# Peptides against a protein of PDB entry 3ZOQ: the designs that were tried, part 207

Target 1, 223 residues: chain A of PDB entry 3ZOQ
Amino acid sequence: QLLQDSWWNQLKEEFEKPYYQELREMLKREYAEQTIYPDSRDIFNALHYTSYDDVKVVILGQDPYHGPGQAQGLSFSVKPGVKQPPSLKNIFLELQQDIGCSIPNHGSLVSWAKQGVLLLNTVLTVRRGQANSHKGKGWERLTDRIIDVLSERERPVIFILWGRHAQMKKERIDTSKHFIIESTHPSPFSARNGFFGSRPFSRANAYLEKMGEAPIDWCIKDL

## One batch from the design tools (peptide; made by RFdiffusion4, then SolubleMPNN)

Design b2_p30_8_s3 (from b2_p30_8, 17 letters changed)
Fold by OpenDDE base, seed 1:
Structure b2_p30_8_s3 (fold): chain B 223 residues (1-223), chain A 30 residues (1-30)
Amino acid sequence: as target 1 above (223 residues)
Amino acid sequence: DPDAEARAAERAEEEARERERREELEKLLE
């Protein structure tokens, strides 16, 4: 099966639907004819690293980085050895100001994913050099379902929604059960307008502690 | 023509890699 059991039980019906079959066929063509990111093995890394039951926090991105070697199937994350994109740099700046973490010498957020931070893009693939090239092709329907099944989960989730695109998903989240942390996007174009000083990391941990959950160790060690 | 043979071998290797990649993609997306 495509996903580990906990996610498969939640999403298996989606993979049988016509929209996903069409998406799959599109992706087969795209990967054959063009350079597509991330690597096909990494498309569902967010779900591979963080099981349905282990999700504590969700951080939504739009679509993968479209440069060589960048995307690794986790929102905002880049493979080790890759220069940190501006938004990620700002994330680490806020992390430092929020809870005192050192800025890591790499951009991999895998350590967050392994702790229950679902780093989910709403669109899971992209053509090289063409941002949002796979927008509206079916991924959004699947990722909406991911948000839905998390919203339906009894155990609360913390959703960190940076920027308008992520915040548009708020309507799918049962705020009677789940917590939402909102701010402007970490992009250099918007970070000064509310992202900096929003302290999403300490706030997320505060919610986790209130729920009796272990906090996330947001600090990322150098490689 | 050794150059033509080399180009043919390169094409064959490229086609083989593409087939492998396609098969792998199919498995991963199923």
Scores: peptide ipSAE 0.029, ipTM 0.490, DockQ to the pose 0.009
Fold by OpenDDE base, seed 3:
Structure b2_p30_8_s3 (fold): chain B 223 residues (1-223), chain A 30 residues (1-30)
Amino acid sequence: as target 1 above (223 residues)
Amino acid sequence: DPDAEARAAERAEEEARERERREELEKLLE
């Protein structure tokens, strides 16, 4: 069984479909012939750290970091010891301004994932040095299904949608049950156009409190 | 030719390691 029970019950039918079988065969070839990120055992880390039932918040990314040792199967997150990418630095700057957290000395967001923050990329693999190289190969259909089954869940979810790519998924989210926090992307290219000052962390916690749920401890401790 | 035999043995070991790695990868993707 590829996934823990809560996600497997929601997604098992997808893994039997032809599109996913083709994706799997493609991935086998890619991992054999190319350097692919993340490590094959880390592809579904977002679903491993955050069960279907434990999801409180979703943060959508596009595809994994394509540099050595960076991607760990969580959107925007990097392994400890890896220099923080520019977008992640801006996320931490906004976190500091929003709720007063210190800037951590690493870029791992695992502590968020363990609290119910699903750090999901829409594409879950990438070739070294080739951004979006696995776009349109089948991942988007699976990750759309992940969004769909969360949207269908009765227990509300908060979706944080940074930038146009993530915001295109809004049509799949039942806004009568779920909350959406939108802004420009944290990248240096767009952060000053609305991401900074958007206060997604305090807003997410405000929604959680309104729903009677425990807030996320967004502050990340140094390692 | 002991050198040729040694090279053949090394190639066989490398091929075995590559096969094992591929099998492990397939299991991880299941």
Scores: peptide ipSAE 0.023, ipTM 0.445, DockQ to the pose 0.008
Fold by OpenDDE base, seed 4:
Structure b2_p30_8_s3 (fold): chain B 223 residues (1-223), chain A 30 residues (1-30)
Amino acid sequence: as target 1 above (223 residues)
Amino acid sequence: DPDAEARAAERAEEEARERERREELEKLLE
C-alpha cells in the first residue's frame, strides 16, 4: 500500500487509472536517466506527514525545488542544512511580522506538516535544474483529486492560496464549507504586492479557533 | 590525470545514485 489508510481510501482508485500508470512509467524512466527531486521515497511526504483526517490547513505549491538536497516532498520546505530559498525566507519574514515567531536557522516545515498543515505541491517531482519539467505529466490530476476529496470532507479545511497558480484551484474548493486565505505569492517578485502583511498564520489560527480546533504552532524551533 | 579520475568517480557515483533512485521508485510506486 502506497499511502496510509486515510489517504489510500480516498485516492486508491487514482492509482489504478491509466494516467497514473503512465505517470509511474515516466517517473521510472526519469529517475533512472535523470536526477529527479525529491528522492523517490519523499514524493508523497506531504501525505505521509499529514493524514487525510488530520488536515487542518493546506498550503499549495507548484512543484519541488530543483536544486540538490532541497526538496523533501513538502511545498516550500527544504531539508535541514539547506539555505532558505527566497520565497521561504519571505514566508518566515511574514511569520515573524504576523505572530512574532523568530526566523529559524533552517527551512524545514515538517513541524507544520505534523500538526495538520498539508504542504502539497500540485506537481510532485522535478528534474534537476529544470523547474516545471514534470508539469502536465499526470501529477496535476492526482493532486486535483486530493483537493477534491478534501473539499468533499465534512470537517472544514483552511486553504492558503499564494499566487495565481494556487488560486486557480479555488474553483475545486467548496467555499461554503472551507475557508480560503489568498494573497500574492511569497516570491520576491510578488511578496510586496500583498503577501507581506497578509497575516495568513494568524488568520488560519483564527479560523481554527472558530471551528473549535487547536491552532497551529507556526513557530519553528532551531535545529 | 587526477581530474579525469575524479570526474570518472563522480559519474560512477551519480549512476549508482540513479540506479538506487530507480529501485526505490519502483518499490514505492508499486
Scores: peptide ipSAE 0.025, ipTM 0.494, DockQ to the pose 0.012
Fold by OpenDDE base, seed 5:
Structure b2_p30_8_s3 (fold): chain B 223 residues (1-223), chain A 30 residues (1-30)
Amino acid sequence: as target 1 above (223 residues)
Amino acid sequence: DPDAEARAAERAEEEARERERREELEKLLE
């Protein structure tokens, strides 16, 4: 079974559809012929760390980092020992300003994932050095379904949507049940236009508390 | 032809490695 039971029950029908079979065949060729990120074992890490029922917060990314050793199947996250990319540095700067967390000496967001923060990219694979190389190949249809089944869930979810790409998914979210936090992207090209000072972490926790749920410990320990 | 046999063995090993790699990829993507 590809996914844990809670996600499998929601998504199993997608894996039988022609679009996913075509995607799978494409990926088999890509991984065989080229360097693809993340490692094939890590493609669904976001769903492995955070079950369907345990999702509290969703943070949407576009596609994986395309440099060696960076991507680990979680949006914005990099493996320990990897230099923090500029957007991630800005995320940590906002985290510090928002709720007083220290800037960690690594870029792994696994601790968030384990607490119910679904770190989902809309496209789950990429060719080395070629950003968005797997855009429009079928991943978006699957990840749209992930958003849909979360939107259909009775228990509320908080969606953090940074930048236009993530915000395009807003139309799929039932705002009568779920909460949305929007700002510009943490990229150096856009962060000063609204991301800094947006306080997504404290706002997310405020919603969780309102729902009677435990807040996220956003502070990341050094390794 | 010892050279032909050596080349045949090398090809067989390469084909076996490629088959194994393909099977691993299929398993990982199922």
Scores: peptide ipSAE 0.028, ipTM 0.463, DockQ to the pose 0.008

Design b2_p30_8_s4 (from b2_p30_8, 19 letters changed)
Fold by OpenDDE base, seed 4:
Structure b2_p30_8_s4 (fold): chain B 223 residues (1-223), chain A 30 residues (1-30)
Amino acid sequence: as target 1 above (223 residues)
Amino acid sequence: DLDAEEKEAEKAEEERREERRRREEERRRE
């Protein structure tokens, strides 16, 4: 099967639908003819690192980084040895101000994913140098279903929605069961308009504690 | 969506920086 059992049980019907078959055939052509990010084996890394049952927090991104070696199949995350993108630097600045974590020497968020932070992009692939090049190709329908099945889950989830694109997904979230943390995007162009001082990390942990769950260790160790 | 456009502009700048670094590394190996 394509995914681990917990996600497969939730998403198996989507993979049989025509839209996903068309997406798959498109991706086969794209990966053969173009430079596509992330690596094809890394597309579902968010679901590989965080099982359906282990999801505590969701952080929504738009699409992968489209530069060489950057995308890791996790929203906002970059591979070790890659320069931290400006938005990721601002995330770490807010992390430092919120809960006192040091800024790590790398940009990998895998440690968050392993603790139940689903680092989901709404579009899971991109052409090199072409932001949103795979928008409207079928990924949004699958990732909407991922949000839907999490919203349907009895065990509460915390959704961190940075910027308008992520906030548009709020209509799919049962706010009677689930917690929402909203602010402006961590981008240098918007971070000063509400992202800085939003304290998403301490607020997420405060919700987890109220639910009787273990908090996330948001502090990232150097490599 | 302003936030989407901002993120796209950021990523495009990051790619240009990475591509420049790669070309500089290739030129140092030749």
Scores: peptide ipSAE 0.045, ipTM 0.662, DockQ to the pose 0.027; fails the geometry check
Fold by OpenDDE base, seed 5:
Structure b2_p30_8_s4 (fold): chain B 223 residues (1-223), chain A 30 residues (1-30)
Amino acid sequence: as target 1 above (223 residues)
Amino acid sequence: DLDAEEKEAEKAEEERREERRRREEERRRE
């Protein structure tokens, strides 16, 4: 199976649909002819690190980083040894102001993913140096289904929706059952307009505690 | 990293484009 059983049970029907077969054939050509990120084995890392049943929090991104060695299949996250992108730096600044965490010396969010933070991009691949190059190729239909099956889940989920692209997915979320944390995007172009001071980390943990769940340890250790 | 900065700029531009589209759709419903 491509995915662990919990996600496979939710998504198996999508992988048989024509749109996904076309996407898969497109990706085979792209990976053969061009430099595509992340590595093909890392495309589904968000689902590998966080099972369907273990999802506590969802953080939506747009598409992977398009620079060498950056993307690791997790939204906003970069591999160790990679310079932190501006948005990720602002995420760590807000984390420090919100709950007092130190700014880590790396940009890997794998520790969040392992605790039930689904770090999902809406588009899961990109060409080197060409942001949004795989937009509208079928990924959005699969990732919409991921949001839908989480919205249908009885156990509540917290959705953190930074910026308008992520906030467009709010219509797919049952707000009678699930919690939404919205602000402007952490990008330097928008962070001062509401991301800073939004306190998404403490707010997420407050909802988890209210539900009788263990909070997320958002603090990231240095490597 | 120029590639990371370009991505941030593109994300912000896409958000501005989506803002314009939403405002246009809202004005059509009024």
Scores: peptide ipSAE 0.024, ipTM 0.556, DockQ to the pose 0.138
Fold by OpenDDE base, seed 1:
Structure b2_p30_8_s4 (fold): chain B 223 residues (1-223), chain A 30 residues (1-30)
Amino acid sequence: as target 1 above (223 residues)
Amino acid sequence: DLDAEEKEAEKAEEERREERRRREEERRRE
């Protein structure tokens, strides 16, 4: 089985569709001929760490980090021992200002994923050094379906949508049922235009409390 | 930053916002 049972029940029909078979054959060639990130076993890590039923919060990214050893199948997250990318540094700066968390000595967001934060990229693979190289290859159709089945879920979800690319997915979200937290992207190019001071972490926890759910412990311990 | 296309799009949007702000400030001074 490719996914956990909860996700498999929601997505099994997508994996039988021609677009996904074509994507799979493309990926087989890409992984054989090119350096592709993340590792093929890590592609679905967001769905492995956070079951369909356990999703409390969704944070959308575009595509994986394209540098050696960086991507681990979670949006914005990097493997331990990897230098924090600029956007991730800004996420931790906002986390510190929002709720007083210390800046961790690593960039792994696995602790969020284990608490029900779905760290989903819209494209799940990338060629080394080539951002968006797997754009328009079929991942967006699968990840749109992930958003759709979460939008259809009775239990509300909080969507954190940083920047225009993530905000374009708002049309797929039932905003009568689900909560949206929008700001500019944490990128150095946009963070000063509304990401800093947006307080997404405290706002997410305030929505969780209103729903009678346990808040996320956003503070990341050093390794 | 590693999301080059998104970053360039964000930069271009920021530049357009700054240009609009400058034009609005100029019009308020006239």
Scores: peptide ipSAE 0.027, ipTM 0.547, DockQ to the pose 0.153
Fold by OpenDDE base, seed 2:
Structure b2_p30_8_s4 (fold): chain B 223 residues (1-223), chain A 30 residues (1-30)
Amino acid sequence: as target 1 above (223 residues)
Amino acid sequence: DLDAEEKEAEKAEEERREERRRREEERRRE
Protein backbone atom coordinates (compact mmCIF):
# COMPACT_ATOMS: atom_id res chain seq x y z
CA GLN B 1 0.00 0.00 0.00
CA LEU B 2 1.40 3.39 -1.00
CA LEU B 3 0.07 5.30 2.03
CA GLN B 4 -1.10 4.62 5.57
CA ASP B 5 -4.74 3.53 5.81
CA SER B 6 -5.98 6.90 7.09
CA TRP B 7 -4.53 8.77 4.09
CA TRP B 8 -5.34 5.95 1.66
CA ASN B 9 -9.03 6.17 2.56
CA GLN B 10 -8.98 9.91 1.80
CA LEU B 11 -6.82 9.84 -1.36
CA LYS B 12 -7.32 6.43 -3.05
CA GLU B 13 -9.63 7.94 -5.69
CA GLU B 14 -6.95 10.46 -6.70
CA PHE B 15 -4.41 7.74 -7.44
CA GLU B 16 -6.83 6.13 -9.91
CA LYS B 17 -7.41 9.38 -11.84
CA PRO B 18 -5.74 9.95 -15.24
CA TYR B 19 -3.81 13.02 -14.06
CA TYR B 20 -2.05 11.02 -11.36
CA GLN B 21 -1.26 8.17 -13.73
CA GLU B 22 0.27 10.70 -16.13
CA LEU B 23 2.23 12.25 -13.25
CA ARG B 24 3.47 8.80 -12.23
CA GLU B 25 4.65 7.99 -15.76
CA MET B 26 6.34 11.39 -16.00
CA LEU B 27 8.11 10.78 -12.68
CA LYS B 28 9.32 7.34 -13.80
CA ARG B 29 10.99 8.99 -16.81
CA GLU B 30 12.38 11.87 -14.75
CA TYR B 31 13.92 9.59 -12.11
CA ALA B 32 15.43 7.40 -14.84
CA GLU B 33 16.85 10.22 -16.99
CA GLN B 34 17.74 12.92 -14.44
CA THR B 35 18.64 13.48 -10.80
CA ILE B 36 15.32 14.09 -9.02
CA TYR B 37 14.78 15.07 -5.39
CA PRO B 38 13.83 13.80 -2.93
CA ASP B 39 14.66 10.10 -3.20
CA SER B 40 11.60 8.33 -4.66
CA ARG B 41 10.99 6.53 -1.36
CA ASP B 42 10.84 9.90 0.45
CA ILE B 43 8.26 11.63 -1.82
CA PHE B 44 5.36 10.96 0.57
CA ASN B 45 7.31 11.34 3.85
CA ALA B 46 4.95 14.08 5.04
CA LEU B 47 2.03 11.62 4.84
CA HIS B 48 4.14 8.78 6.27
CA TYR B 49 5.16 10.70 9.40
CA THR B 50 1.77 12.33 10.00
CA SER B 51 -1.44 10.30 9.54
CA TYR B 52 -4.66 11.96 8.37
CA ASP B 53 -6.19 11.63 11.84
CA ASP B 54 -3.05 12.83 13.64
CA VAL B 55 -2.69 16.10 11.70
CA LYS B 56 -2.79 19.02 14.15
CA VAL B 57 -0.88 21.63 12.14
CA VAL B 58 -0.13 22.03 8.43
CA ILE B 59 2.88 23.98 7.16
CA LEU B 60 2.80 24.46 3.39
CA GLY B 61 5.93 24.70 1.27
CA GLN B 62 6.31 25.15 -2.48
CA ASP B 63 8.64 22.39 -3.72
CA PRO B 64 11.60 20.32 -2.41
CA TYR B 65 15.15 21.61 -2.09
CA HIS B 66 16.99 20.97 -5.36
CA GLY B 67 20.53 20.54 -3.98
CA PRO B 68 22.29 17.22 -3.30
CA GLY B 69 21.20 15.44 -0.12
CA GLN B 70 18.91 18.30 1.02
CA ALA B 71 15.30 17.25 0.40
CA GLN B 72 13.71 14.96 2.99
CA GLY B 73 10.15 14.85 1.63
CA LEU B 74 9.10 17.41 4.27
CA SER B 75 8.53 21.13 3.65
CA PHE B 76 11.45 23.31 4.82
CA SER B 77 13.23 20.27 6.34
CA VAL B 78 16.73 19.10 5.40
CA LYS B 79 18.51 15.85 6.19
CA PRO B 80 20.92 15.82 9.14
CA GLY B 81 24.43 16.98 8.20
CA VAL B 82 23.05 19.40 5.58
CA LYS B 83 23.67 23.12 6.01
CA GLN B 84 20.48 24.90 7.03
CA PRO B 85 18.99 26.84 4.09
CA PRO B 86 18.33 30.58 4.65
CA SER B 87 14.55 30.19 5.10
CA LEU B 88 15.04 27.39 7.62
CA LYS B 89 17.55 29.50 9.55
CA ASN B 90 14.93 32.25 9.73
CA ILE B 91 12.31 29.73 10.90
CA PHE B 92 14.64 28.76 13.76
CA LEU B 93 15.36 32.42 14.56
CA GLU B 94 11.61 33.06 14.83
CA LEU B 95 11.23 29.87 16.91
CA GLN B 96 13.89 31.15 19.31
CA GLN B 97 12.29 34.59 19.61
CA ASP B 98 8.75 33.20 19.85
CA ILE B 99 9.14 30.44 22.46
CA GLY B 100 12.82 30.46 23.49
CA CYS B 101 13.99 27.30 21.70
CA SER B 102 17.69 26.91 20.96
CA ILE B 103 18.75 26.85 17.32
CA PRO B 104 19.45 23.18 16.51
CA ASN B 105 22.73 22.01 14.96
CA HIS B 106 20.74 20.34 12.12
CA GLY B 107 17.73 21.11 9.90
CA SER B 108 15.55 18.01 10.32
CA LEU B 109 11.92 18.77 11.19
CA VAL B 110 10.99 15.06 11.60
CA SER B 111 10.27 15.68 15.30
CA TRP B 112 7.50 18.11 14.29
CA ALA B 113 6.08 15.67 11.73
CA LYS B 114 5.91 12.90 14.35
CA GLN B 115 3.84 15.20 16.61
CA GLY B 116 1.17 15.93 13.98
CA VAL B 117 2.77 18.77 11.97
CA LEU B 118 2.09 17.96 8.31
CA LEU B 119 5.09 19.44 6.46
CA LEU B 120 3.52 19.44 2.99
CA ASN B 121 5.00 20.87 -0.20
CA THR B 122 2.48 21.68 -2.95
CA VAL B 123 4.88 20.08 -5.45
CA LEU B 124 6.57 16.93 -4.15
CA THR B 125 9.50 16.53 -6.57
CA VAL B 126 12.14 18.68 -8.30
CA ARG B 127 15.02 18.30 -10.76
CA ARG B 128 18.52 18.92 -9.44
CA GLY B 129 19.38 22.61 -9.67
CA GLN B 130 16.00 23.48 -11.25
CA ALA B 131 13.54 25.00 -8.77
CA ASN B 132 9.86 24.51 -9.70
CA SER B 133 10.83 22.16 -12.58
CA HIS B 134 7.89 19.86 -11.70
CA LYS B 135 5.37 22.71 -11.24
CA GLY B 136 2.10 22.17 -13.13
CA LYS B 137 2.70 18.42 -13.65
CA GLY B 138 -0.14 17.16 -11.42
CA TRP B 139 1.24 17.39 -7.87
CA GLU B 140 -0.78 20.54 -7.16
CA ARG B 141 -4.03 18.65 -7.88
CA LEU B 142 -3.13 15.91 -5.39
CA THR B 143 -1.93 18.36 -2.73
CA ASP B 144 -5.05 20.49 -3.22
CA ARG B 145 -7.05 17.32 -2.50
CA ILE B 146 -4.97 16.79 0.67
CA ILE B 147 -5.94 20.30 1.79
CA ASP B 148 -9.59 19.66 0.83
CA VAL B 149 -9.91 16.42 2.84
CA LEU B 150 -8.30 18.12 5.85
CA SER B 151 -10.70 21.05 5.46
CA GLU B 152 -13.61 18.59 5.37
CA ARG B 153 -12.42 16.91 8.60
CA GLU B 154 -14.54 17.64 11.66
CA ARG B 155 -11.57 17.84 14.03
CA PRO B 156 -9.98 21.29 13.58
CA VAL B 157 -6.61 21.84 11.90
CA ILE B 158 -4.22 24.79 12.14
CA PHE B 159 -2.85 25.94 8.78
CA ILE B 160 0.38 27.95 8.84
CA LEU B 161 0.57 29.82 5.52
CA TRP B 162 3.89 31.57 4.91
CA GLY B 163 4.01 33.71 1.78
CA ARG B 164 1.59 34.23 -1.09
CA HIS B 165 1.86 30.79 -2.68
CA ALA B 166 0.70 29.10 0.52
CA GLN B 167 -1.91 31.82 1.20
CA MET B 168 -3.56 31.10 -2.18
CA LYS B 169 -4.71 27.81 -0.60
CA LYS B 170 -6.81 29.71 1.98
CA GLU B 171 -9.85 29.57 -0.33
CA ARG B 172 -9.88 25.77 0.10
CA ILE B 173 -9.95 25.95 3.92
CA ASP B 174 -13.20 26.11 5.89
CA THR B 175 -12.33 28.94 8.28
CA SER B 176 -15.47 28.20 10.32
CA LYS B 177 -13.77 25.00 11.57
CA HIS B 178 -10.05 25.53 10.97
CA PHE B 179 -7.52 28.12 12.10
CA ILE B 180 -5.15 29.99 9.81
CA ILE B 181 -1.86 31.63 10.77
CA GLU B 182 -0.60 33.87 7.96
CA SER B 183 2.60 35.86 7.52
CA THR B 184 5.21 36.71 4.91
CA HIS B 185 7.56 33.93 3.85
CA PRO B 186 10.63 33.09 6.03
CA SER B 187 12.90 33.79 3.01
CA PRO B 188 15.56 36.50 3.57
CA PHE B 189 13.73 38.52 0.90
CA SER B 190 10.44 38.64 2.86
CA ALA B 191 11.08 37.63 6.50
CA ARG B 192 11.58 41.22 7.72
CA ASN B 193 8.24 42.23 6.18
CA GLY B 194 6.14 40.25 8.69
CA PHE B 195 7.50 36.72 9.26
CA PHE B 196 9.75 37.83 12.11
CA GLY B 197 7.56 38.57 15.12
CA SER B 198 4.58 36.62 13.66
CA ARG B 199 4.98 34.04 16.48
CA PRO B 200 3.41 31.12 14.58
CA PHE B 201 4.60 28.49 17.08
CA SER B 202 3.09 30.00 20.23
CA ARG B 203 -0.08 30.92 18.30
CA ALA B 204 -0.45 27.35 17.03
CA ASN B 205 -0.01 25.97 20.54
CA ALA B 206 -2.55 28.46 21.92
CA TYR B 207 -5.13 27.15 19.43
CA LEU B 208 -4.30 23.52 20.28
CA GLU B 209 -4.78 24.25 23.98
CA LYS B 210 -8.16 25.90 23.28
CA MET B 211 -9.19 22.73 21.43
CA GLY B 212 -8.14 20.60 24.41
CA GLU B 213 -5.23 19.10 22.45
CA ALA B 214 -1.63 18.64 23.50
CA PRO B 215 0.62 21.44 22.22
CA ILE B 216 3.51 20.78 19.85
CA ASP B 217 6.99 20.59 21.31
CA TRP B 218 8.57 22.81 18.69
CA CYS B 219 12.02 22.73 20.27
CA ILE B 220 14.41 20.55 18.27
CA LYS B 221 17.20 18.69 20.05
CA ASP B 222 20.72 18.62 18.71
CA LEU B 223 21.94 15.40 17.12
CA ASP A 1 24.81 26.52 -0.20
CA LEU A 2 24.42 28.33 -3.51
CA ASP A 3 21.59 26.03 -4.58
CA ALA A 4 19.53 26.89 -1.50
CA GLU A 5 20.15 30.62 -1.89
CA GLU A 6 19.19 30.47 -5.57
CA LYS A 7 15.97 28.64 -4.69
CA GLU A 8 15.02 31.31 -2.16
CA ALA A 9 15.73 34.06 -4.69
CA GLU A 10 13.54 32.30 -7.27
CA LYS A 11 10.69 31.90 -4.75
CA ALA A 12 10.86 35.57 -3.84
CA GLU A 13 10.86 36.57 -7.52
CA GLU A 14 7.84 34.32 -8.20
CA GLU A 15 5.95 35.91 -5.28
CA ARG A 16 6.74 39.38 -6.69
CA ARG A 17 5.54 38.31 -10.16
CA GLU A 18 2.30 36.92 -8.73
CA GLU A 19 1.71 40.17 -6.82
CA ARG A 20 2.18 42.22 -9.99
CA ARG A 21 -0.26 39.98 -11.87
CA ARG A 22 -2.88 40.29 -9.12
CA ARG A 23 -2.54 44.07 -9.04
CA GLU A 24 -2.87 44.23 -12.83
CA GLU A 25 -6.00 42.04 -12.72
CA GLU A 26 -7.54 44.22 -9.98
CA ARG A 27 -6.84 47.35 -12.04
CA ARG A 28 -8.55 45.78 -15.08
CA ARG A 29 -11.69 45.02 -13.06
CA GLU A 30 -11.92 48.59 -11.85
Scores: peptide ipSAE 0.025, ipTM 0.542, DockQ to the pose 0.179

